# Peptides against a protein of PDB entry 4N7V: the designs that were tried, part 53

Target 1, 222 residues: chain A of PDB entry 4N7V
Amino acid sequence: TLRSITSPLVAHRLKPIRQKTKKAVVSILDSEEVCVELVKEYASQEYVKEVLQISSDGNTITIYYPNGGRGFPLADRPPSPTDNISRYSFDNLPEKYWRKYQYASRFVQLVRSKSPKITYFTRYAKCILMENSPGADFEVWFYDGVKIHKTEDFIQVIEKTGKSYTLKSESEVNSLKEEIKMYMDHANEGHRICLALESIISEEERKTRSAPFFPIIIGRKP

## One batch from the design tools (peptide; aimed at target 1 F107)

Design b2_p26_6 (made by RFdiffusion4)
Pose (drawn by RFdiffusion4):
Structure b2_p26_6 (pose): chain A 222 residues (1-222), chain P 26 residues (1-26)
Amino acid sequence: as target 1 above (222 residues)
Amino acid sequence: EEEEEEEELEEELEEELEELDEEFFS
């Protein structure tokens, strides 16, 4: 059953983005709702045959077929719903559409992996904690020129040369120049600080009923 | 410099979205 494989998507605090493609148009609206529009081409013009719209919390799914000859003319914004429409909860979603919800889930998870939640400026680097929690990606751009990309699985180092390599395990990073560990440790301290900063601020957010406390930009680029 | 960084990030995201479309619709 859907929910065997996937969890409801989270599109909160994400910026609006629209993505065209040969098959479909997947987007995130200003209301932070995820919209998936299937697209067909006819008479040198594109038609829409199905529209999936998922709530910000991913719990509510609305699907409408503007069933008509020629479908729906493709535009820059999602079309208004027709009358032959549908609405399901996440658990009550039919066996159909499951391939499409999973696609939308990956689209959102990908966008969150590139969405800054906390931006921290150190003496040596620009630190960014991303949105794909838990274990969000951590990116460090040293003013020195070195780039460090931290994942739950990976550590990625891009030296000033452009010489790039990936370090997976604790043993792999230990196989190191005892100078690059400074970049590694400074980035890890920055990661420690951002995870700590995120916790005490999101805690105050649960105490409140206001506009989101994210994203945050801390300090300034010297 | 900040604008270059933002462009690099946008380019990476666009590439990854293209790969996602290829993987799903192939």

Design b2_p26_6_s1 (made by RFdiffusion4, then SolubleMPNN; from b2_p26_6, 7 letters changed)
Fold by OpenDDE base, seed 4:
Formats: structure tokens, sequence, C-alpha cells
Structure b2_p26_6_s1 (fold): chain B 222 residues (1-222), chain A 26 residues (1-26)
């Protein structure tokens, strides 16, 4: 099943974006729906031959073929659906579309990993917890130029000199120079605080049933 | 400052999307 290889994408709270690649254009709309436009070139013109429009919660997939499958000239937005529209639930999506859904899901996850959920200003850094889950990305931008990027899989460090390296194990983290460990300690503390705040805010959001509380900014740059 | 950070994120996103395109459509 599709569910065995991916979960429904979640595009809530994501800003609209449109990204063109060689064979596809992927977008997040104002409605927070996700569109994958499959592009083909004919006579030096790009045409959208197929569109997958996925609901913000990932559970509904609308598929259509512009101009009866002849294609529609690529524009600055997805072509409007006309005829030959198919609507599927996530669990009923034909296998032929699974790869394209996975592409959309990976795109959304990537965007989420770069979308601030909590911004926290400390005395020394701007800390940002991102929207992706599980294991949200966490970035720390120190005011002196040091940068730390934590993901579920690794930690990237960019030193003041511009030297960059990736840490993939606890052993590598433990082998850091003392100077860098100080930055790492601060980053970890900021991360802990952001996670704690996320939990508290999410609980209050659940209780109030209000509009989303996120994204949120805590503090200000000194 | 926020503009600079956003531009950097956008650049990274574009690069990662190129890789993703190659993975799924090549």
Amino acid sequence: as target 1 above (222 residues)
Amino acid sequence: EEKELEEEREKELEEELKKLDEEYFS
C-alpha cells in the first residue's frame, strides 16, 4: 500500500511557493494545497501534461490532464482543472501515481524542514525549530557567524572561518574542540527550550481550538 | 537579516529539489 511507504503529506501553515525543475513544477498554493505539474517539452515549448493536486492534509488527490491530455502551456500557476478529473483518497490512489505522490511528499517535507515553527532569540543566537516531523530540523545562527544545523540524521557546523563539517555520531560530537562544544551546548539548550515551548503551545492550542498559534517568535535580537 | 536567511534557505531548497527531480524523474 501507499501507506506502507509514505504517510499523507501535511502542508498546513506552509507559505505559497512554486519551484520548477526539469521535469516537474511543484507548488504550495495559497489554499495550502500541493500541486505537482508534470512537464514535457514539445517544439521548444514546455507543456503541463498531468497535474496532481493534493489537499493540505494529504488525504485527497485530484488528478487531471489539461486539454484532454494534449497539455497546457506552462505558466506561472497550475492550469485550472476542466474535464477528465479524477479524485482519490490517499488509500485509494492508483499505484501508477504513488511515485508522484512520494515526490510531492518529499517536497513538502523539504519545505517544512526550512519553514520556521518557533524562532527563539537568545543572547548569542537566533534559534529556529522547523515544521518538519518527526525530528524537526533545528538551526542556530550565532551572531558572531557560527552556524549549527541539526537534523534527525546529522549535525552540520559552520565555523567563523567558513569551515564546514558534518557530524553523524555521538563520538564525533564528543571529539569536537572545546571552543565548538560551547556553541554546541548553547545550540542544544536552545533546542531543548524550543521543544518544550512547542509542547506547551501545542497543548494550549488543542484546548482552545483556536487558529494556529504557530509560527511563533520568542524574544528579539539583542 | 531575515531576508538573507530566507534567501539562503531558498537556495538550499532549489538545490535539494534538483536532486529530488533526478531521483524521481530520471
Scores: peptide ipSAE 0.289, ipTM 0.850, DockQ to the pose 0.732
OpenDDE base, seeds 1, 2, 3, 5: peptide ipSAE 0.288, 0.281, 0.285, 0.286; ipTM 0.851, 0.845, 0.849, 0.848

Design b2_p26_6_s2 (made by RFdiffusion4, then SolubleMPNN; from b2_p26_6, 7 letters changed)
Fold by OpenDDE base, seed 1:
Structure b2_p26_6_s2 (fold): chain B 222 residues (1-222), chain A 26 residues (1-26)
Amino acid sequence: as target 1 above (222 residues)
Amino acid sequence: EEEELEKEREEELEKELKKLDEEYFS
């Protein structure tokens, strides 16, 4: 099943973006829908041959073939669906589209990992919890130039000298120099606070049924 | 500083997207 490969993509709260590659253009629209435009070159002109338009919650996929399958010239936005439209639920998506859906999902995951959900300014650093889930990326930008990037899989450290390295185990973290451990301790504290705030804010959103509170900025740069 | 951060994220996004394109469309 498609579900065994990926979960429905989640594009809520993501800013509009349009990215072109060699064979596709992927977009997040103002509506927070995700569009994958499959591009083919013919006579030195690029044409959109197929479009997958995915709802913001990832559960509905609309597929259409512009201009009766002849293709539509690539433009600054996806071509409007006019005819020959197929609509599928996530669980009923034909297998031939699974790879393209997975592409869209991976794109959204990537965007989410770079989209601030909580920005928290401490005395020493700018801390950012990202939108991706589970195990959201967490970035710490110390005002003195040290940078720490935490993901579910690794921790990247950039020292003042520009020296960069990646830590993939607790043993490696424990083997850090004492001066770097101080930065790591601060990063971990900021991370804990951001996670706590995320929980509290999310619960309040649930109770209030209000507009999204995220993204949020806490504090100001000293 | 915020603009530099945004630019860096955009550049990283483009780099990773190119890899993704090669993975899914090559």
Scores: peptide ipSAE 0.280, ipTM 0.842, DockQ to the pose 0.755
OpenDDE base, seeds 2, 3, 4, 5: peptide ipSAE 0.269, 0.275, 0.272, 0.273; ipTM 0.835, 0.839, 0.838, 0.837

Design b2_p26_6_s3 (made by RFdiffusion4, then SolubleMPNN; from b2_p26_6, 8 letters changed)
Fold by OpenDDE base, seed 4:
Structure b2_p26_6_s3 (fold): chain B 222 residues (1-222), chain A 26 residues (1-26)
Amino acid sequence: as target 1 above (222 residues)
Amino acid sequence: EEKKLEEEREKELEKELEELDKEYFS
């Protein structure tokens, strides 16, 4: 099943964006729906041959073929659906579309990993917890130029000199220079605080049933 | 300041998406 290889994508709270590649154009709309436009080139012109429009919660997939499958000239937005529209639930999506759904899901995950959920200003850095889950990305931008990027899989460090390296194990983290460890300690503290705040805010959001509380900014740059 | 950071993130996203495109469509 599709569910065995991916979960429904979640595009809530994501800003609209449109990204073009060689084979596709992928977008997040104002409605927070996700669109994958499959692009073909003919006579030096790009055409959209197929569109997958996925609901913000990932559970509904609308597929259509512009101009009866002949294609519609690529524009600055997805072509409007007209005829030959199919609507599927996530669990009823034909296997032929699974790869394209996975593409959309991966795109959304990338966007989420770069979308601030909590911004926390400390005395020394701007800390940002991102929207992706589980294991949200966490960025720390120190005011002196040091940068730390934590993901579920690695930690990237950019030093003042611009020297960049990636840490993939606890052993590598433990082998850091003391100077860098100070930055790492601060980053970890900021991360802990952001996670704690996320939990508290999410609980209040659940209780109030109000509009989303996120994204949120805590503090200000000194 | 935030605009500058956002632009940087978009550039990174573009690069990552190109790689994703290769993975799924090549």
Scores: peptide ipSAE 0.353, ipTM 0.875, DockQ to the pose 0.643
OpenDDE base, seeds 1, 2, 3, 5: peptide ipSAE 0.346, 0.346, 0.343, 0.344; ipTM 0.873, 0.871, 0.872, 0.870

Design b2_p26_6_s4 (made by RFdiffusion4, then SolubleMPNN; from b2_p26_6, 7 letters changed)
Fold by OpenDDE base, seed 4:
Structure b2_p26_6_s4 (fold): chain B 222 residues (1-222), chain A 26 residues (1-26)
Amino acid sequence: as target 1 above (222 residues)
Amino acid sequence: EEEKLEKEREEELKKELEELDKEFFS
């Protein structure tokens, strides 16, 4: 099943974006829907041959073939749906579209990993917890130029000199120079605080059933 | 400052998406 490969994508709270690659254009619309436009080149002109429009919760997929399948010239936004439209639920999506849905899902996850959910200013750094889940990315931008990027899989460190390296195990983290360890300790503390705040705010959001509280900014740059 | 950070993230996103495109459409 598709569900065994990926979960429904979640595009809530994501800002509109449009990214073009060689073979596709992927967008998050103002409606928070996700569009994948499959591009074909013909006579030095790019055409959109197929469009997958996915709801913000990932559960509804609308597929259409612009201009009766002949394609529509690539523009600055997805072409409007034609009369030849198919609508599927996530669990009823034909297998032929699974790979394209997975592409959309991976794109959304990527965008989420770069979309601030909580921004927290400390005395020494700007800390940012991102929207992706589980294991949200966490970035720390120290005011002195050091940068730390934590993911579920690794930690990237960029030193003042611009030297960059990746840590993939606890052993490597434990082998850090003392001066870098101080930055790491601060980053970890900021991370802990952001996670705690996320939990508290999410609970209040659930109770009030209000509009989204996120993204939020805590504190200010000194 | 935020504008600078946003641009940096956007550039990284573009690069990663190009790699993703290769993975799915090559």
Scores: peptide ipSAE 0.319, ipTM 0.862, DockQ to the pose 0.693
OpenDDE base, seeds 1, 2, 3, 5: peptide ipSAE 0.318, 0.314, 0.305, 0.313; ipTM 0.863, 0.859, 0.854, 0.858

Design b2_p26_7 (made by RFdiffusion4)
Pose (drawn by RFdiffusion4):
Structure b2_p26_7 (pose): chain A 222 residues (1-222), chain P 26 residues (1-26)
Amino acid sequence: as target 1 above (222 residues)
Amino acid sequence: EEEEELEEEREEEIEEKVEELAEEYF
């Protein structure tokens, strides 16, 4: 059953983005709702045959077929719903559409992996903790020129040369120049600070009922 | 200027991955 494979998507605090493609148009609206529009081409013009719209919390799914000859003319914004529409909870979503919800879930998870939640400016680097919690990606751009990309699985180092390599395990990073560890440790301290900063601020957010406390930009680029 | 370049690179990467996903799911 859907929920065997996937969890409801989370599109909160994400910026609006629209993506065209040969098959469909997948987007995140200003209301932070995820919209998936299937697209067909006819008479040198594009038609829409199905629209999936998912709530910000991913719990509510609305699907409408503007069933009509020629479908729906493709525009820059999602079309208004027709009358032959549908609405399901996440658990009550039919066996159909499951391939499409999983696609939308990946789209969102990709976008969150590139959405800054906390931006921290150190003496040596610009630190960014991303949105894809838990274990969000951590990216460090040193003013020196070196780039460090941290994942729950990976550590990625891009030296000033452009010489790039990936370090997966604790043993692999220990196989190191005892100078690059400074970059590694400074980035890890930055990661420690951002995870700590995120916790005490999101704790205050649960104490409140206001506009989101994210994203944050801390300090300034010297 | 650097931040705009980074945003553009990210948007390109997202577009490429969306195309790959579209080939997988459609």

Design b2_p26_7_s1 (made by RFdiffusion4, then SolubleMPNN; from b2_p26_7, 13 letters changed)
Fold by OpenDDE base, seed 4:
Structure b2_p26_7_s1 (fold): chain B 222 residues (1-222), chain A 26 residues (1-26)
Amino acid sequence: as target 1 above (222 residues)
Amino acid sequence: SEEEEERRRREEELAEETEKLVDEYL
């Protein structure tokens, strides 16, 4: 099943974006829907041959073929659905569209990993917890130029000199120079605080059933 | 500004990573 490969994408709270690639244009719309436009080139003009429009919660997929499959000239936005529109639920999506849905899902995950959910200013750094899940990315921009980027898979460090390296194990983290460990300790503390605040705020959001509280900014740059 | 620099960097990274996904899924 598709569900065994990926979960429904979640595009809530994401800003609109349009990203062109060699074979497709993928967008998050103002409505927080996700569109994948499959592009072909003919006579030096790009045409949209197929469109997958996915709801913000990932559960509904609308597929259409512009101009009866002949294609519509690529523009600054997805072509409007006109003919031969199919609507599927996530669990009823034909297998032939699974890879395209996965593409959309991975794109959304990338956007989420770069979309601030919580921005927290400390005495030494700007900390940012991102929207992706599980294991949201966490970035720390120290005011002195050091940067730490944490993901579920690795920790990237950029030192004041511009030297960059990636840590993939606890052993590598433990082997850091003392000076770098100080930054890591601060980053970890900021991360802990952001996760705690995320939990508390999410619970209050659930209780109040109000408009989304996120993204939020805590503190200010000194 | 620092914020603009951060945003630009994220957008550039997103573009590169999104292009790589094409080879994997399309």
Scores: peptide ipSAE 0.618, ipTM 0.936, DockQ to the pose 0.852
OpenDDE base, seeds 1, 2, 3, 5: peptide ipSAE 0.615, 0.615, 0.614, 0.613; ipTM 0.935, 0.935, 0.935, 0.935

Design b2_p26_7_s2 (made by RFdiffusion4, then SolubleMPNN; from b2_p26_7, 12 letters changed)
Fold by OpenDDE base, seed 3:
Structure b2_p26_7_s2 (fold): chain B 222 residues (1-222), chain A 26 residues (1-26)
Amino acid sequence: as target 1 above (222 residues)
Amino acid sequence: EEEEERRKEREKEIAEELEKLTDEFL
């Protein structure tokens, strides 16, 4: 099943974006729907041959073939669905579209990993917890130029000099120079606080059933 | 202003990673 290889994508709270690649244009619309436009080139002109439009919660997939399958010239937005539209639920999506859905899902995950959910200003740094899950990315931008990027898989450190390195194990973290450990300790504390606040705010959001509380900014740059 | 510039940088990073995904999935 599709569910065995991916979960429904979640594009809630993501800002609109449109990204062109060699074979596709992928967008998040103002409606928070996700569009995959499959592009082919004919006589030096790019045409959209197939569109997957996925709901913000990932559960509904609308597929259409612009201009009766002949394709529609690539524009600044997806072509409007006019005819030959198929609508599927996530669990009823034909297998031939699973790879394209995975592509859309991975795109959304990528965007989420770069979309601030919580911005927290400390005395020393701007901390940002991102929207992706599980294991949201966490970025720390120290005012003195040091940067730390935490993901589920690694920790990247960028020093004041621009020297960068990646840590993938606890032993590597423990082997850090004392001066870098100070930054790491601060980053970890900021991360803990952001996670705690995320939990508390999410619970209040659930209870109130109001407009989204995220993204939020806590504090201000000194 | 700083947020907008950072957004543009993130969009560039997204574009670069998306090319890899395109090659992998399409």
Scores: peptide ipSAE 0.663, ipTM 0.950, DockQ to the pose 0.845
OpenDDE base, seeds 1, 2, 4, 5: peptide ipSAE 0.660, 0.661, 0.658, 0.659; ipTM 0.950, 0.950, 0.949, 0.949

Design b2_p26_7_s3 (made by RFdiffusion4, then SolubleMPNN; from b2_p26_7, 13 letters changed)
Fold by OpenDDE base, seed 2:
Structure b2_p26_7_s3 (fold): chain B 222 residues (1-222), chain A 26 residues (1-26)
Amino acid sequence: as target 1 above (222 residues)
Amino acid sequence: SEEKKREEEKRKEIAEETEKLTDEYF
């Protein structure tokens, strides 16, 4: 099943974006729907041959072939659906579209990993917890120039000198110079606080069932 | 502003990674 490969994409709270590539254009619309436009070049003109439009919660997929499958000239937005529109639920999506759905999902995950959910200013750094899940990215921008980027898979450190390295195990973290450990400790504390706040705020959001509380900014740059 | 610069950098990263992603899938 598709579900065994990927979960439904979640595009809620993401800002609109349109990213053109050689073979596809992928967009998050104002409606928070996600569109994948499959592009073909003919006679030095790019045409959209197929469109997958996915709901913000990832559960509904609308597929259409512009201009009766002949294609529609690539423009600044997806072509409007006209004829031969198919609508599927996530669990009923034909297998032939699974790869394209996965593409859309990974794009959304990428955007989420760069979309602030919680921004927290400390005395020493700007901390940012991102929207991606599970294991949201966490960035720390120290005011003195040190940067730490935590992902589910690694920790990247950029020192004041611009020296950059990646840590993939606890042993490597423990082997850091004492000066860098201080930054890491601060980053970890900021991360803990952001996760705690996320939990508390999410619970309140659930109770109130109002407009989204995120993204939020806590504190200010000193 | 610093914020605009950071947003621009993130957009650039998204663009680069999306290109790689496209090459992977198509």
Scores: peptide ipSAE 0.725, ipTM 0.960, DockQ to the pose 0.904
OpenDDE base, seeds 1, 3, 4, 5: peptide ipSAE 0.724, 0.724, 0.723, 0.723; ipTM 0.959, 0.960, 0.959, 0.959

Design b2_p26_7_s4 (made by RFdiffusion4, then SolubleMPNN; from b2_p26_7, 13 letters changed)
Fold by OpenDDE base, seed 3:
Structure b2_p26_7_s4 (fold): chain B 222 residues (1-222), chain A 26 residues (1-26)
Amino acid sequence: as target 1 above (222 residues)
Amino acid sequence: MEEEEIEKERKEELDKELEKLTDEYL
């Protein structure tokens, strides 16, 4: 099943964007829907041959073929759906579209990993918890130029000198120089606080039948 | 760094990673 290889994508709270590649244009719309435009080139002109439009919660997929499959010239926005529109639920999506849905899902995950959910200013750094899940990315921009980027899979460190390296195990983290460990300790504390705030704010958001609380900024740069 | 520089860096990273995803899935 599709569910065994991916979960429904979640595009809530993401800003509109439009990203072009050689084979596709992928967008997040003002409505927070996700569009995948499959592109073909004919005589140096690009045409949209197929469009997948996915709801913000990932559960509804609308598929259409512009100009009866002849394609529509690539523009600054997806072509409007007109005729021959198919609508599927996530669990009823034909297998032939699964790879394209996975592509859209991975794109959304990538955008979420770069979308601030909580920005927290400490005495020493700007800390940013991102929207992706599980294991949201966490960035720490120290005011002195050090950067730490935590993901579920690794920790990247950029030192003042510009030296960059990646840590993939607890052993490597424990082997850090004492000077770098101080930055790591601060980053970890900021991370803990952001996770705690996320939990508390999310609970209040759940209790409140109002607009989203996120993204949120805590404090200010000193 | 400044927010504009951060946004530029994130966009460049997104473009590179998205091209890889495109080649992988399409």
Scores: peptide ipSAE 0.593, ipTM 0.933, DockQ to the pose 0.859
OpenDDE base, seeds 1, 2, 4, 5: peptide ipSAE 0.592, 0.590, 0.592, 0.592; ipTM 0.933, 0.932, 0.932, 0.933

Design b2_p26_8 (made by RFdiffusion4)
Pose (drawn by RFdiffusion4):
Structure b2_p26_8 (pose): chain A 222 residues (1-222), chain P 26 residues (1-26)
Amino acid sequence: as target 1 above (222 residues)
Amino acid sequence: EEEEEEELEEELEEELEELAEEWEEE
């Protein structure tokens, strides 16, 4: 059953983005709702045959077929719903559309992996904690020129040369120049600070009922 | 800062294109 494979998507605090493609148009609206529009081409013009719209919390799914000859003319914004529409909870979503919800889930998870949640400026680097929690990606751009990309699985180092390599395990990073560990440890301290900063601020957010406390930009680029 | 933001947006666009290609294959 859907929910066997996937969890409801989270599109909160994400910026609006629209993505055209040969097959469909997947987007995130200003209301932070995820919209998936299937697209067909006819008479040198594009038609829409199905629209999936998922709530910000991913719990509510609305699907409408503007069933008509020629479907729906493709525009820059999602079309208004028709009358032959549908609405399901996440658990009550039919066996159909499951391939499409999983696609929308990956789209969102990809976008969160590139959305800054906390931006921290150190003496040596610009630190960014991303949105794809838990275990969000961590990116460090040293003013020195070195780039460090931290994943729950990976550590990625891009030296000032452009010489790039990936370090997966604790043993692999230990196989190191005892100078690059400074870049590694400074980035890890920055990661420690951002995870700590995120916790005490999101804790105050649960104590409140206001506009989101994210994203945050801390300090300034010297 | 603008250059860094553009690089990050380019990375996102590339990864979205790859995701869309994979889905078109299915």

Design b2_p26_8_s1 (made by RFdiffusion4, then SolubleMPNN; from b2_p26_8, 7 letters changed)
Fold by OpenDDE base, seed 1:
Structure b2_p26_8_s1 (fold): chain B 222 residues (1-222), chain A 26 residues (1-26)
Amino acid sequence: as target 1 above (222 residues)
Amino acid sequence: DKEEEEEREKELKEELEKLAEEWEKE
């Protein structure tokens, strides 16, 4: 099943972006929908032959073939659907489209990992919790130049000297110099606070049924 | 702050390009 390969993509709160490659163009629209345009070249002109338009929650996929399958000239935005539109749910998407959906999902997930959800200023650093899930990326930019980037898979440290290294195990973290451990401790505290705030804010959003509170900025740079 | 945002945007672009290359080679 498609679900065994990937979960429905989530494009909520993402800024619009358009990325062109050789074979496709992927876009996040102002509507937070995701479009995959399949591009073919003919007579030195690029044409959009197929479009997958995915809802912001990833659960609905609309597929159409521009200009009756003849293709539509590549433009600065996806061609509008007109006729011969197929609509699928995530679980009913034909297998022939799974690879394209997976690419869209990975694209969105990568964008999410670089999209601030919570920005928290401490006395020593700017902390940023990103939108990706599960295990959101967490960045800490210390005002003195130290940087820590936490992901689900690793921790990257950039020291004041510019020395950079990646930690992939608890043993490696425990082997850090004492001065670096101080930065790590602060980063972990900021991370805990951001996660707590995320939970509280999300619960309040649920209760209020209001417009999204995210992204949010807490505090100011000292 | 602007420098940090620009760096993150640059990293995103580079990683998206790598993702695209991987997808196109399949």
Scores: peptide ipSAE 0.581, ipTM 0.934, DockQ to the pose 0.833
OpenDDE base, seeds 2, 3, 4, 5: peptide ipSAE 0.575, 0.577, 0.579, 0.576; ipTM 0.934, 0.934, 0.934, 0.933; seed 2 fails the geometry check

Design b2_p26_8_s2 (made by RFdiffusion4, then SolubleMPNN; from b2_p26_8, 7 letters changed)
Fold by OpenDDE base, seed 3:
Structure b2_p26_8_s2 (fold): chain B 222 residues (1-222), chain A 26 residues (1-26)
Amino acid sequence: as target 1 above (222 residues)
Amino acid sequence: EEEEEKEREEELEEELKKLSEEYEKE
């Protein structure tokens, strides 16, 4: 099943973006919908032959073939849907479209990992929790120039000298120099606080049923 | 702050480029 290889993409709160490649164009629209345009070249002109328009929650996929399948000239935005459209739920998407959906999902996940959800200023650092899930990326920019980037898979440390290294196990973290451990301890505390605040704010957002509370900034640089 | 945002945008662009190369290879 499609669900066994990917989850429905989530594009809520993401800024619009458009990336062109050789075979495709992927866009996040102002509506927070995601579009995958299949691009073909004929006589040095690029045409959009197929469009997958995915809802912001990833659960609805609208597929259409511009200009009756002849293609529409590539522009700065996806071509508008025509009357000849197919609409699928995530679980009913034909297998022939799974690879394209997976690409859109991975694209959105990368954008989410670089999209601030919570910005939290501490006494020593600017902490940023990103939108991706599960295991959201977490960045700590210390005011003295140290940077820590946490992901689900690794921790990257950039020291004041510009020395950079990646930690992939708890053993490596435990082997850090004492000076670096102090930064790591602060980063971990900031991370814990951001996760706690995310939970509280998300619950209030659910209860309020109004405009989104995220992204949010807590505090200010000292 | 502007440098921070610019750095993240550059990293995103590089990672998206790699993702596209993987997609086109398969």
Scores: peptide ipSAE 0.579, ipTM 0.931, DockQ to the pose 0.812
OpenDDE base, seeds 1, 2, 4, 5: peptide ipSAE 0.581, 0.579, 0.579, 0.578; ipTM 0.932, 0.931, 0.931, 0.931; seeds 1, 5 fail the geometry check

